# Peptides against a protein of PDB entry 3B8E: the designs that were tried, part 165

Target 1, 230 residues: chain A of PDB entry 3B8E
Amino acid sequence: PFLIFIIANIPLPLGTVTILCIDLGTDMVPAISLAYEQAESDIMKRQPRNPKTDKLVNEQLISMAYGQIGMIQALGGFFTYFVILAENGFLPIHLLGLRVNWDDRWINDVEDSYGQQWTYEQRKIVEFTCHTPFFVTIVVVQWADLVICKTRRNSVFQQGMKNKILIFGLFEETALAAFLSYCPGMGVALRMYPLKPTWWFCAFPYSLLIFVYDEVRKLIIRRRPGGWVE

## One batch from the design tools (peptide; made by RFdiffusion4, then SolubleMPNN)

Design b2_p23_5_s3 (from b2_p23_5, 20 letters changed)
Fold by OpenDDE base, seed 5:
Structure b2_p23_5_s3 (fold): chain B 230 residues (1-230), chain A 23 residues (1-23)
Amino acid sequence: as target 1 above (230 residues)
Amino acid sequence: LEEEIEKKLKELEEEVQRLAEEL
C-alpha cells in the first residue's frame, strides 16, 4: 500500500494508525492461531523423512501463499479506495500525481475530475473517509485468509470450522473494525471517519476471490503432489 | 505476477470509472 502511494503519488489510502491497528490488532490473533495450528499439525505429522528439506519447502510455500494473499488484500483495499474517491468525483486517472497538491494546505482549489473545486479541509475529510473502508476491507478479506490458511492441502469443507481460536480471531478483528469505524471520536483521535455499513460488503468479492484461489491452489496441490506449487 | 497485478489494477480502475459514471 505505502509503496503504491509513493510511486503513483496518490492521496494516502491508509493511515499510519490504521496500519498499526492491522499489524498489531488484527494480524496478531490470526498469526497466533496459525502458529498453534501449525504446531498441532506438525505434532500430528509423522516425522518428515527429511526434516530439513521438508521444513524449507513448507516455509517457502507458506511465504508465497501469504505473499499472494497479501497482494489480493492490497488490491481489495485499493479497489475500495478508488471507489470512494470516484464517488466523491476523483477518478483514478486524475489521482495520479495529485498528492503534492492534495497535501498542500495552501491550495484550496484542487479540481476533481468534474471540475469541482475542493478545499484542503474537504480533501482531508475525503482522504480520512477512505482510511476506515480500506481497513474494513482488509479485515473482511482476512476472514477468508484465516479460513483458507487453516488447511494447507485439504479443502475448508473437509476440515470444517472447528478451531475455536480462529473463530475468536474473526470476532476480535470484526469487533475492532466495528469499534474503529463507529466509535465516537475515532475521526478526531485516529482520523478514521465513520463507515457506511454498505462498505462492509464491498470487500466480499475479494474474500470470495481469495477463497476460490486457495481452493484451486489446494486442488492443484492434491492433483500434482510434488509440483512447484507445493 | 507483477504484470498480472498491473493488469488487474487497470481492470479495477476501468471498473471504478464505469461505476463512477453510473453513479
Scores: peptide ipSAE 0.000, ipTM 0.190, DockQ to the pose 0.026; fails the geometry check
Fold by OpenDDE base, seed 4:
Structure b2_p23_5_s3 (fold): chain B 230 residues (1-230), chain A 23 residues (1-23)
Amino acid sequence: as target 1 above (230 residues)
Amino acid sequence: LEEEIEKKLKELEEEVQRLAEEL
């Protein structure tokens, strides 16, 4: 997220505090939940034929899969960001290069895509209005990520949702998102303004996309044992 | 950049709080 902010020179889509809440709050309990997950029935039975090469290949595959999932997560967050800004009159094309003027408090006449002038305060309210939905989008996408990370080879439909700790992690993550989104003072403390409930649904297509992507990946792995994707 | 952003954002929080008190 922050890299795209720098490269595209767009208004800040996600605050630093919000990023910290994702990294420390949202990912921690789920990560622990995965550590206590019962080993996939196939993973524990296969002795590594070549411990050095198989570990390296597995690490590369994991890194590639997580990298791709992370890109989809970022796309989901940015989609939500662009939708909110577009609803407020800032089309995506207009946001490119706008950061310098956007962040300048002495410029109170920044025009949107429709020629409406925005004061610094108005712009920053809109910016902070994006932070909460971006965060919530990440959380909703992470639901899918956690579910797919449960298994490397087996479909979620085959393995099922037997891990109570994972389920607890999903609820904790959701509760944290709700707390940060709706608790009084979070707008001032964390720059996360209250979220309209409708924005929770904006992330669902991306969660579904991740789920479908992983199921397709797993299907390929199952059909081509020993392929470069395994 | 993060420190600058944090500083600007803190200033904004104060301005938003003032505006909220005036509203």
Scores: peptide ipSAE 0.006, ipTM 0.287, DockQ to the pose 0.026; fails the geometry check
Fold by OpenDDE base, seed 2:
Structure b2_p23_5_s3 (fold): chain B 230 residues (1-230), chain A 23 residues (1-23)
Amino acid sequence: as target 1 above (230 residues)
Amino acid sequence: LEEEIEKKLKELEEEVQRLAEEL
């Protein structure tokens, strides 16, 4: 998110503190889930194949899969961001290069795509209104990731541990999202304004895309054992 | 609501400025 903010010179879609909350908070449960999957995969792969090469391949593949999921998450967040800004009169094309004027407190006549002038305060309200939905979108997309992680394990005992981790992860992420979205003072502390419940549903198409992506990935793995997608 | 938000934004700007001076 921050890299796109710099490259495209768009208004900040997500605050630095909220990015840290995602990276350190919401990504922690997926990272723990990954660590358990790797540990269990290492236990199962203790069959006599060269453990170094098979481990390296699996680590690369897991890293690629999570990198791709992370890109889909970012796309979901940006979609929500662009929808909110478009609803407020700022089309995506108009946002390109707008950051310089957007962040300038001395410019109170920034025009939207329809020629309406926005004060600095009004612009910052809209910007901070985008932060919460962006975060919530990431959380809802992570629900799909957690469910996908559940479907990767074939062992009943592994499913039992996964179910507890998944339920805990879903609860923790939802509780964190609710806390950051609705707790008084989060607008000041994190630049996250309260979210309308309707915006929780904006992420569902992207959660579905992750499910479709994972099913396609699993299908490719099943059809091409030993391929680059494993 | 706009007035309350303007007040909070001003408070936040002052806090960010204080933090920027401490760094």
Scores: peptide ipSAE 0.000, ipTM 0.287, DockQ to the pose 0.022
Fold by OpenDDE base, seed 3:
Structure b2_p23_5_s3 (fold): chain B 230 residues (1-230), chain A 23 residues (1-23)
Amino acid sequence: as target 1 above (230 residues)
Amino acid sequence: LEEEIEKKLKELEEEVQRLAEEL
């Protein structure tokens, strides 16, 4: 999210606190669950014939899989961001390069795509209105990861402890999302304005996309046993 | 201050990620 903010010079789609909540709250539990998965798989597998190469390949595959999932999650968040800004008169093309004028508190006449002038305060309200839906979109997309883990029939018994950690993490993320979205004063304290319940559903297509992606990946692995995609 | 906080948060995230990989 922050990289696209820098590269595209768009208004900040996700606040620093929400980024922290994602990276420390939402990504930590999956990372820990993977670390336990790798440790448990290393215990269950006979000593790999070449521990250095097999570990490096597995770490690269895990990193690529999480990098791809993280990219899809970010795309979901950005879609929600662009929809909200478009509904408020800012088309995606107009947002490119707008950051400098957007963040300038002395400019109170920033025009939207329709020629409406926006004060600094009005712009910041719209920006902060995007932060909560972006965060919630990421959380809802992560629910697909839980479904993906549950559909692994052969590993459900082996993943028992990992599934508990993952379920706990998703519960924590969901509880945090609900707290940040609906607790009074979060708009002032954390720059996260209350979310309309309808916006929770905007993430569902992306959750489905991740589910389909993983099912296709699993299908490819099943058709090519021993392929580098494990 | 916000940039410094963001930098410290990023450093903390990287440290947590390293710790998670070591676990």
Scores: peptide ipSAE 0.000, ipTM 0.240, DockQ to the pose 0.019

Design b2_p23_5_s4 (from b2_p23_5, 20 letters changed)
Fold by OpenDDE base, seed 1:
Structure b2_p23_5_s4 (fold): chain B 230 residues (1-230), chain A 23 residues (1-23)
Amino acid sequence: as target 1 above (230 residues)
Amino acid sequence: LEEEIEKLLKELEEKIEKLGKEL
């Protein structure tokens, strides 16, 4: 998210507070869940016959999987961001390079794609309106990630949702997302404005994409052991 | 200044709620 903000010079899609809430709130329980699940997986795995090669392959696998999932999460967040801004009159092409004028408090006549003028305050409202949906999109996509991470090689359908810590993580993330989205004063405290329930569904195609992607990846790994997709 | 900021923030929240209902 932040890299695209710098490269494209678009309005800030995700605030610093929302980033902190992701890193400290939403990622903590998932990270604990994954740590317990890795420990359980490592206990269930027979000692690797070749610890160096099997560890290196597993580290490369994990790194590529997390990198790819992180890209899909970012794409989901940016999609939601661009949809919200487009609904408010700012088409994606118009947002390119707009940051300088967008963040300038002395410019109160920034035009949208339809020639409507936006005050600094109005621009900041719509910017902060994007933060909550972006956060919620990440949480909904993280549901898929958590379920996927549970199964390194097996289908999600084969292992089921037996990990209580994973279920607790999903509940905690959802509760945090609901709290940050709907609790009074969060707009002031966190610059996270209330989210329309419809925006929760904008992330679902990306969650499904992650599930399909991971099932395809796992299928390829099962069919071609030792491939570069591993 | 804190009271003015809180007042401005409250006015902003009300405007956002209004805009969110209109969107």
Scores: peptide ipSAE 0.000, ipTM 0.209, DockQ to the pose 0.028
Fold by OpenDDE base, seed 2:
Structure b2_p23_5_s4 (fold): chain B 230 residues (1-230), chain A 23 residues (1-23)
Amino acid sequence: as target 1 above (230 residues)
Amino acid sequence: LEEEIEKLLKELEEKIEKLGKEL
């Protein structure tokens, strides 16, 4: 997220504190839940044919899978960001290079894609209005990630929702998202303004995409053991 | 207090941006 902000010079989609809340708050409990579940399902049942090569392959695969899922999460967040800005008159193409004028408090006539002028205060309200939905989008996409990462090779439907830690993680992330989105003072402390409940649904297509992606990945792994997708 | 917090957050963002350009 931050790299795209620097490269594209777009308005900041997520504040630093919000990024820290994602990295430390929302990702930590899921990562722990997944570490426990992987130990139960895949690692303990496989006699390592070669402990060194199989560990390296598994670490590379986990790293690639998490890297790909992380990219889809970021895309989901950016989609929500661009939708909100477009609804407020700022089309994605118009946002390119706009940051310099956007962040300048002395410029009160920044034009949107329709020629409407926006004050600094109005722009910051819209920017901070994007932070909360972006965060919530990441959390909703993480629901799919948690459900998906439960099994490396088996369908979610085959393994079932037996892990109580995973279920707890889903509730904890949702509770954290609700707290950060609706608790008084979060707009000032985290630059996260209250979210309309409708924006929770904006992430669902991406959660579904991740779900479909992983089920397809798992299906390929089952059909072609030892393929590059493993 | 809100203005002071906003100022501090802006200064932090600028520092992080600078650091991100140096990396």
Scores: peptide ipSAE 0.008, ipTM 0.267, DockQ to the pose 0.018
Fold by OpenDDE base, seed 4:
Structure b2_p23_5_s4 (fold): chain B 230 residues (1-230), chain A 23 residues (1-23)
Amino acid sequence: as target 1 above (230 residues)
Amino acid sequence: LEEEIEKLLKELEEKIEKLGKEL
């Protein structure tokens, strides 16, 4: 997300504090939950396969899967960002290179795609209005990520949601997202303005995409045991 | 306090931007 902000010179889609809340707040309990589930699964799956080759392949596979999921996650966040800005008169093409003028406090006549002038304060309100939905989009996409990470080979439909720790992680992320989105003072402290409930649904297509992607990936792994996708 | 937090956050963003340009 931040790289696109730098490269495209667009208004800041996600604040630094919000990024920290994602990385440290929302990802921690999920990561712990996955670590416990992996440890439990690895205890059950100890057939003596060659631990060096299987570890390397598994690490590469995990890295590729997480990399691809992370890209879909970022795309989801940016989609939400662009939708909000477009609803406020800033089309995606117009945002390219706008950052310098956007962040300048002395420019109070930044035009949107329709020629409407925006004061610095108005622009910052719109920017901060994007932070919360971006964050929530990340959380909603992480739901799918957590659910898919539960299983390496099996479909989620086959294994079911039996892990209480995973369920707890999902609730914690959701509770944190709700807290950051709706608690008084978060707009000031975190630059996260209150989220319209409708924006929670903006991420669902991306969560579904991740889910479909992982089910397809797992299906390929099951059909081609020992393939380069393992 | 709000203005001070906003200032600090802006300074942090500028520092991160500067670091990002140096990378």
Scores: peptide ipSAE 0.007, ipTM 0.268, DockQ to the pose 0.018
Fold by OpenDDE base, seed 5:
Structure b2_p23_5_s4 (fold): chain B 230 residues (1-230), chain A 23 residues (1-23)
Amino acid sequence: as target 1 above (230 residues)
Amino acid sequence: LEEEIEKLLKELEEKIEKLGKEL
């Protein structure tokens, strides 16, 4: 997220507070849950036939899968960001290079894609309005990620929702997202303005995409054991 | 899959642009 913000010079899509809440709050319990599930499941119970080569391959593949999922998460967040800004009159093309003028306190006449002028305060309200939906989008996408990452090879339909720690993690991250989105004063304290409930559903296509991607990946792994996708 | 994701992204961007023009 932050790299695209720098490269494209767009208004800040995700605040530092939201990033910290994701990295330290929402991701920690899920990560512990996944580590626990991996310890209980096939990944650790299968003694590597060759401990030196098979560990390195397994770590690289897990890293690649998480990297791909992380990209889909970022795309979901950016989609939500661009939708919100477009609804407020800022088309994606118009946002390119706008950061300098957007962040300037003395420029109160920044034009949107329709020629409407926006004050600094109005622009910052819109920017901060994007932060909460971006965060919530990540949380909703993480639901799918956590569910799919239970196993390397087995379908979610085969393993089911047996991990109580995972279920707890899903509730915790959702509760945190709801708290940050709707608690009074979060707009002032955290620059997270209240989220319309409809924005929770904007991430669902990306969650579905992650599910489909992982099920297809797992299907390929099952059909072609030892392939590069493993 | 990366190509499909890129294609989906492009379609989404186009839909956002279209939605922004309609809004």
Scores: peptide ipSAE 0.000, ipTM 0.194, DockQ to the pose 0.029; fails the geometry check

Design b2_p23_6_s1 (from b2_p23_6, 20 letters changed)
Fold by OpenDDE base, seed 3:
Structure b2_p23_6_s1 (fold): chain B 230 residues (1-230), chain A 23 residues (1-23)
Amino acid sequence: as target 1 above (230 residues)
Amino acid sequence: EERKKVLEEAKKLLELARKLIKE
């Protein structure tokens, strides 16, 4: 999100504080919980890793984590961002290059796509209104991401949900997201304005997409062992 | 009011999670 903010010079879609809340708040417990996941049922049937040729983190894993799943997550967040800004009069094409004027506190007549003038304070309210839904979207998508990371080859339906710590992590990150979104004072402290509860559902299609995508990928791996998608 | 409801549901989920861990 921050890279797109810099490259496209758009208003900041996700604040630095919200990024920290994701990295240090919502992601820590779920990530640690993966260390307690049970081994896949077929793990002992696999050949041991060759330490000379097989890296712990390979290009395929990086491509999956950052290039595929990460892109789907970003798309979900940006979709929510563009919808909110469009509802407030800023069409996506109008946002390109707008950052300089948007962030200038001395310019109080920035026009939207319909010629309506916006003060600095009004613009910042709209910006901060985007931060919370973007954050929540990431959390909801991370549910699917965490679940798919349980296994490399087996379906989640084959592996099951036996890791109680992982289940706790899912509830914890959800509760934290709700706290940060709705607790009084978060708008001032974290620049996260409260969102309508309906916005939680905006991310569900993306979570489902990630889940289905990974299940299909794993199915292909099971049918064609040693393929490039592994 | 809607915010309070969401927060209360979140608390319930946390309590449920704690119970599941203790079992």
Scores: peptide ipSAE 0.021, ipTM 0.439, DockQ to the pose 0.617
Fold by OpenDDE base, seed 1:
Structure b2_p23_6_s1 (fold): chain B 230 residues (1-230), chain A 23 residues (1-23)
Amino acid sequence: as target 1 above (230 residues)
Amino acid sequence: EERKKVLEEAKKLLELARKLIKE
C-alpha cells in the first residue's frame, strides 16, 4: 500500500498507525492460532519429499502463492479506499498526483472531481476516514487467509473448523477492528475515524476471492500431485 | 487464561501505538 502511495502520488490510503495495528494487533493472535491447528488427515499418507530437489521448489511455490494472496489483500484495501474517496467526490483518476496538494496545509482549495473545494482539514478527515475501512478490509480478507492457512492440501471443508483457538483469533481480530473503528476518540488518537457498518461488506468479495483461489489451488494439488501449483 | 493474556498484550501494544502517535 505504501509503495502505491509513493508511486501514484495518491493521498495516503493506509496510515502508519493502521499498519502497526495490522502487524501487531490483528495478525498476531490469528498467526499464533495456527500453531494449534490439527494435522491434516492425509499428512501421514504423503510420500516423503526428496530434500534435495523438492524442498526448494515447494518453498518457492508456497511463497508465490502467499505473495499472490497478499496482492489480493492489497487490492481489496485499495478498492475500499477508492470507493470511499469516490463517494466523497474524489474519483480514482483525480487522485493520481494529488498527494502534494493534498498534504499541503496551505492549500485549502483542492478541488474534487466535481469542482468542490476542500480545505486541508476536510481532506484529512476524508483521508482518515479511509484508513479505518482499509484496515477493516484487511482484517476481513485475513479471515480468509487464516482459514486457508489451516491446511496445505486439504480443503477447509474437509479439515473443518475445529480449532477453537483459531475461532477465537478470528473473533479477536474482528473485535479489535470494531473497537478501532467505533470507539470514541480513535479519530484523534489513531487517525482512524469511524466507518459505516456497510464498509465491512466491501471486503467480502476479496475475502471470497482469496478463499476460492486457495480452494481451487488445493483442489488442483489434490488432483495433480507434484504439479506446478504445489 | 491464555486468551486473556493475548488480549491484554494486544491492548498494551495498541496503547503503545497510541502513545507513539501522540508524540
Scores: peptide ipSAE 0.000, ipTM 0.239, DockQ to the pose 0.038
Fold by OpenDDE base, seed 2:
Structure b2_p23_6_s1 (fold): chain B 230 residues (1-230), chain A 23 residues (1-23)
Amino acid sequence: as target 1 above (230 residues)
Amino acid sequence: EERKKVLEEAKKLLELARKLIKE
């Protein structure tokens, strides 16, 4: 997100505090919960891997898959960001190169895509309004990420949802997201202004996309052992 | 009012999660 912010010179989509809330708040408990996940039902049925060849290939492929998932997560966040800004009059194309004028407190006549002028204060309100839904989008996408991380090869439907600590993690991160989004003072403390509850649904297509992507990946692995997606 | 409802729902979810862990 920060790299795109620099390259495209767009208004800041996600603040440093929100990044910390993702990394330490919403990712930590789910990650710990995965330590309590049950072993895959087929783990004892797998042939011994060649420790020299198969380990390296699998680690690279897993890294690539998680890298792709991370890109989908980022796309989900940016989608929500662009939708919020577009709803407030700033189309994505208009945001390119706008950062310099956007962040200048002495410019109070920044025009949106429709010729409406925005004061610095108004621009910062809409910017901080974008931080919250971006954060919430990441949390909703993390639901899918956490669920798919339950298994390496088996479908989530084959593994089931037996890990109560993982279920707790899902509810905890959701509750934390709601707290950070709607608790009084969070706008001042975290630059996370409250959003309409309807914006929680903006992330759902991307959460579903990650889920489907990983299930398809796992399906291919099951059908073609030793394939390039393993 | 909508914010309060979301916070209340979040609290309910946390309570539910805690109950599930204790079982």
Scores: peptide ipSAE 0.020, ipTM 0.442, DockQ to the pose 0.655
Fold by OpenDDE base, seed 4:
Structure b2_p23_6_s1 (fold): chain B 230 residues (1-230), chain A 23 residues (1-23)
Amino acid sequence: as target 1 above (230 residues)
Amino acid sequence: EERKKVLEEAKKLLELARKLIKE
């Protein structure tokens, strides 16, 4: 998200504090919960990894985690960001290159896509209004990420949802996200202004997309062992 | 009011999760 902010020179879609809340707050407990996941039913039937040829982290795994799933996450967040800004009069094309003027507190007449002038304070309110939904979008997408990470090869339907700690992690991260989004003072402390509850649903298509994508990927792996998708 | 509702639901979910872990 921050890279796109720099490259496109758009208003900041996700604040540093919100990033920290994702990485250290909402993602920590779910990640730990994976350590308690039951082994896949066929794990002991697989040949041991060759330590000379098979790295624990290979290019395919990095591509899956960061290149594919991570891109879907980013797209979800940016989609929410652009929708909110568009609803406030800033179309995506107008945001390109706007950062410099947007962040200048001495410019109080930044025009939106419809010619309306925005003061610095008004712009910052809209920006901070985007931070919370972006954050929430990431959390909602992380639900799917956590679930798909339960297995490497088997479908989630084959593995089941028996890990109680993982289930707790999902609820914990959601509760924390709600707390950070709606608790009084978070707008001042974290620059996370409260969002309408309807914005939680904005990320659902992306979570579903991730889930479907991974299930299809796993299905391909099962049907075509040694394929490029492993 | 909407914020309060969402926060209360989140608390309920958290409590439910805690109960599930204890069982």
Scores: peptide ipSAE 0.021, ipTM 0.435, DockQ to the pose 0.647

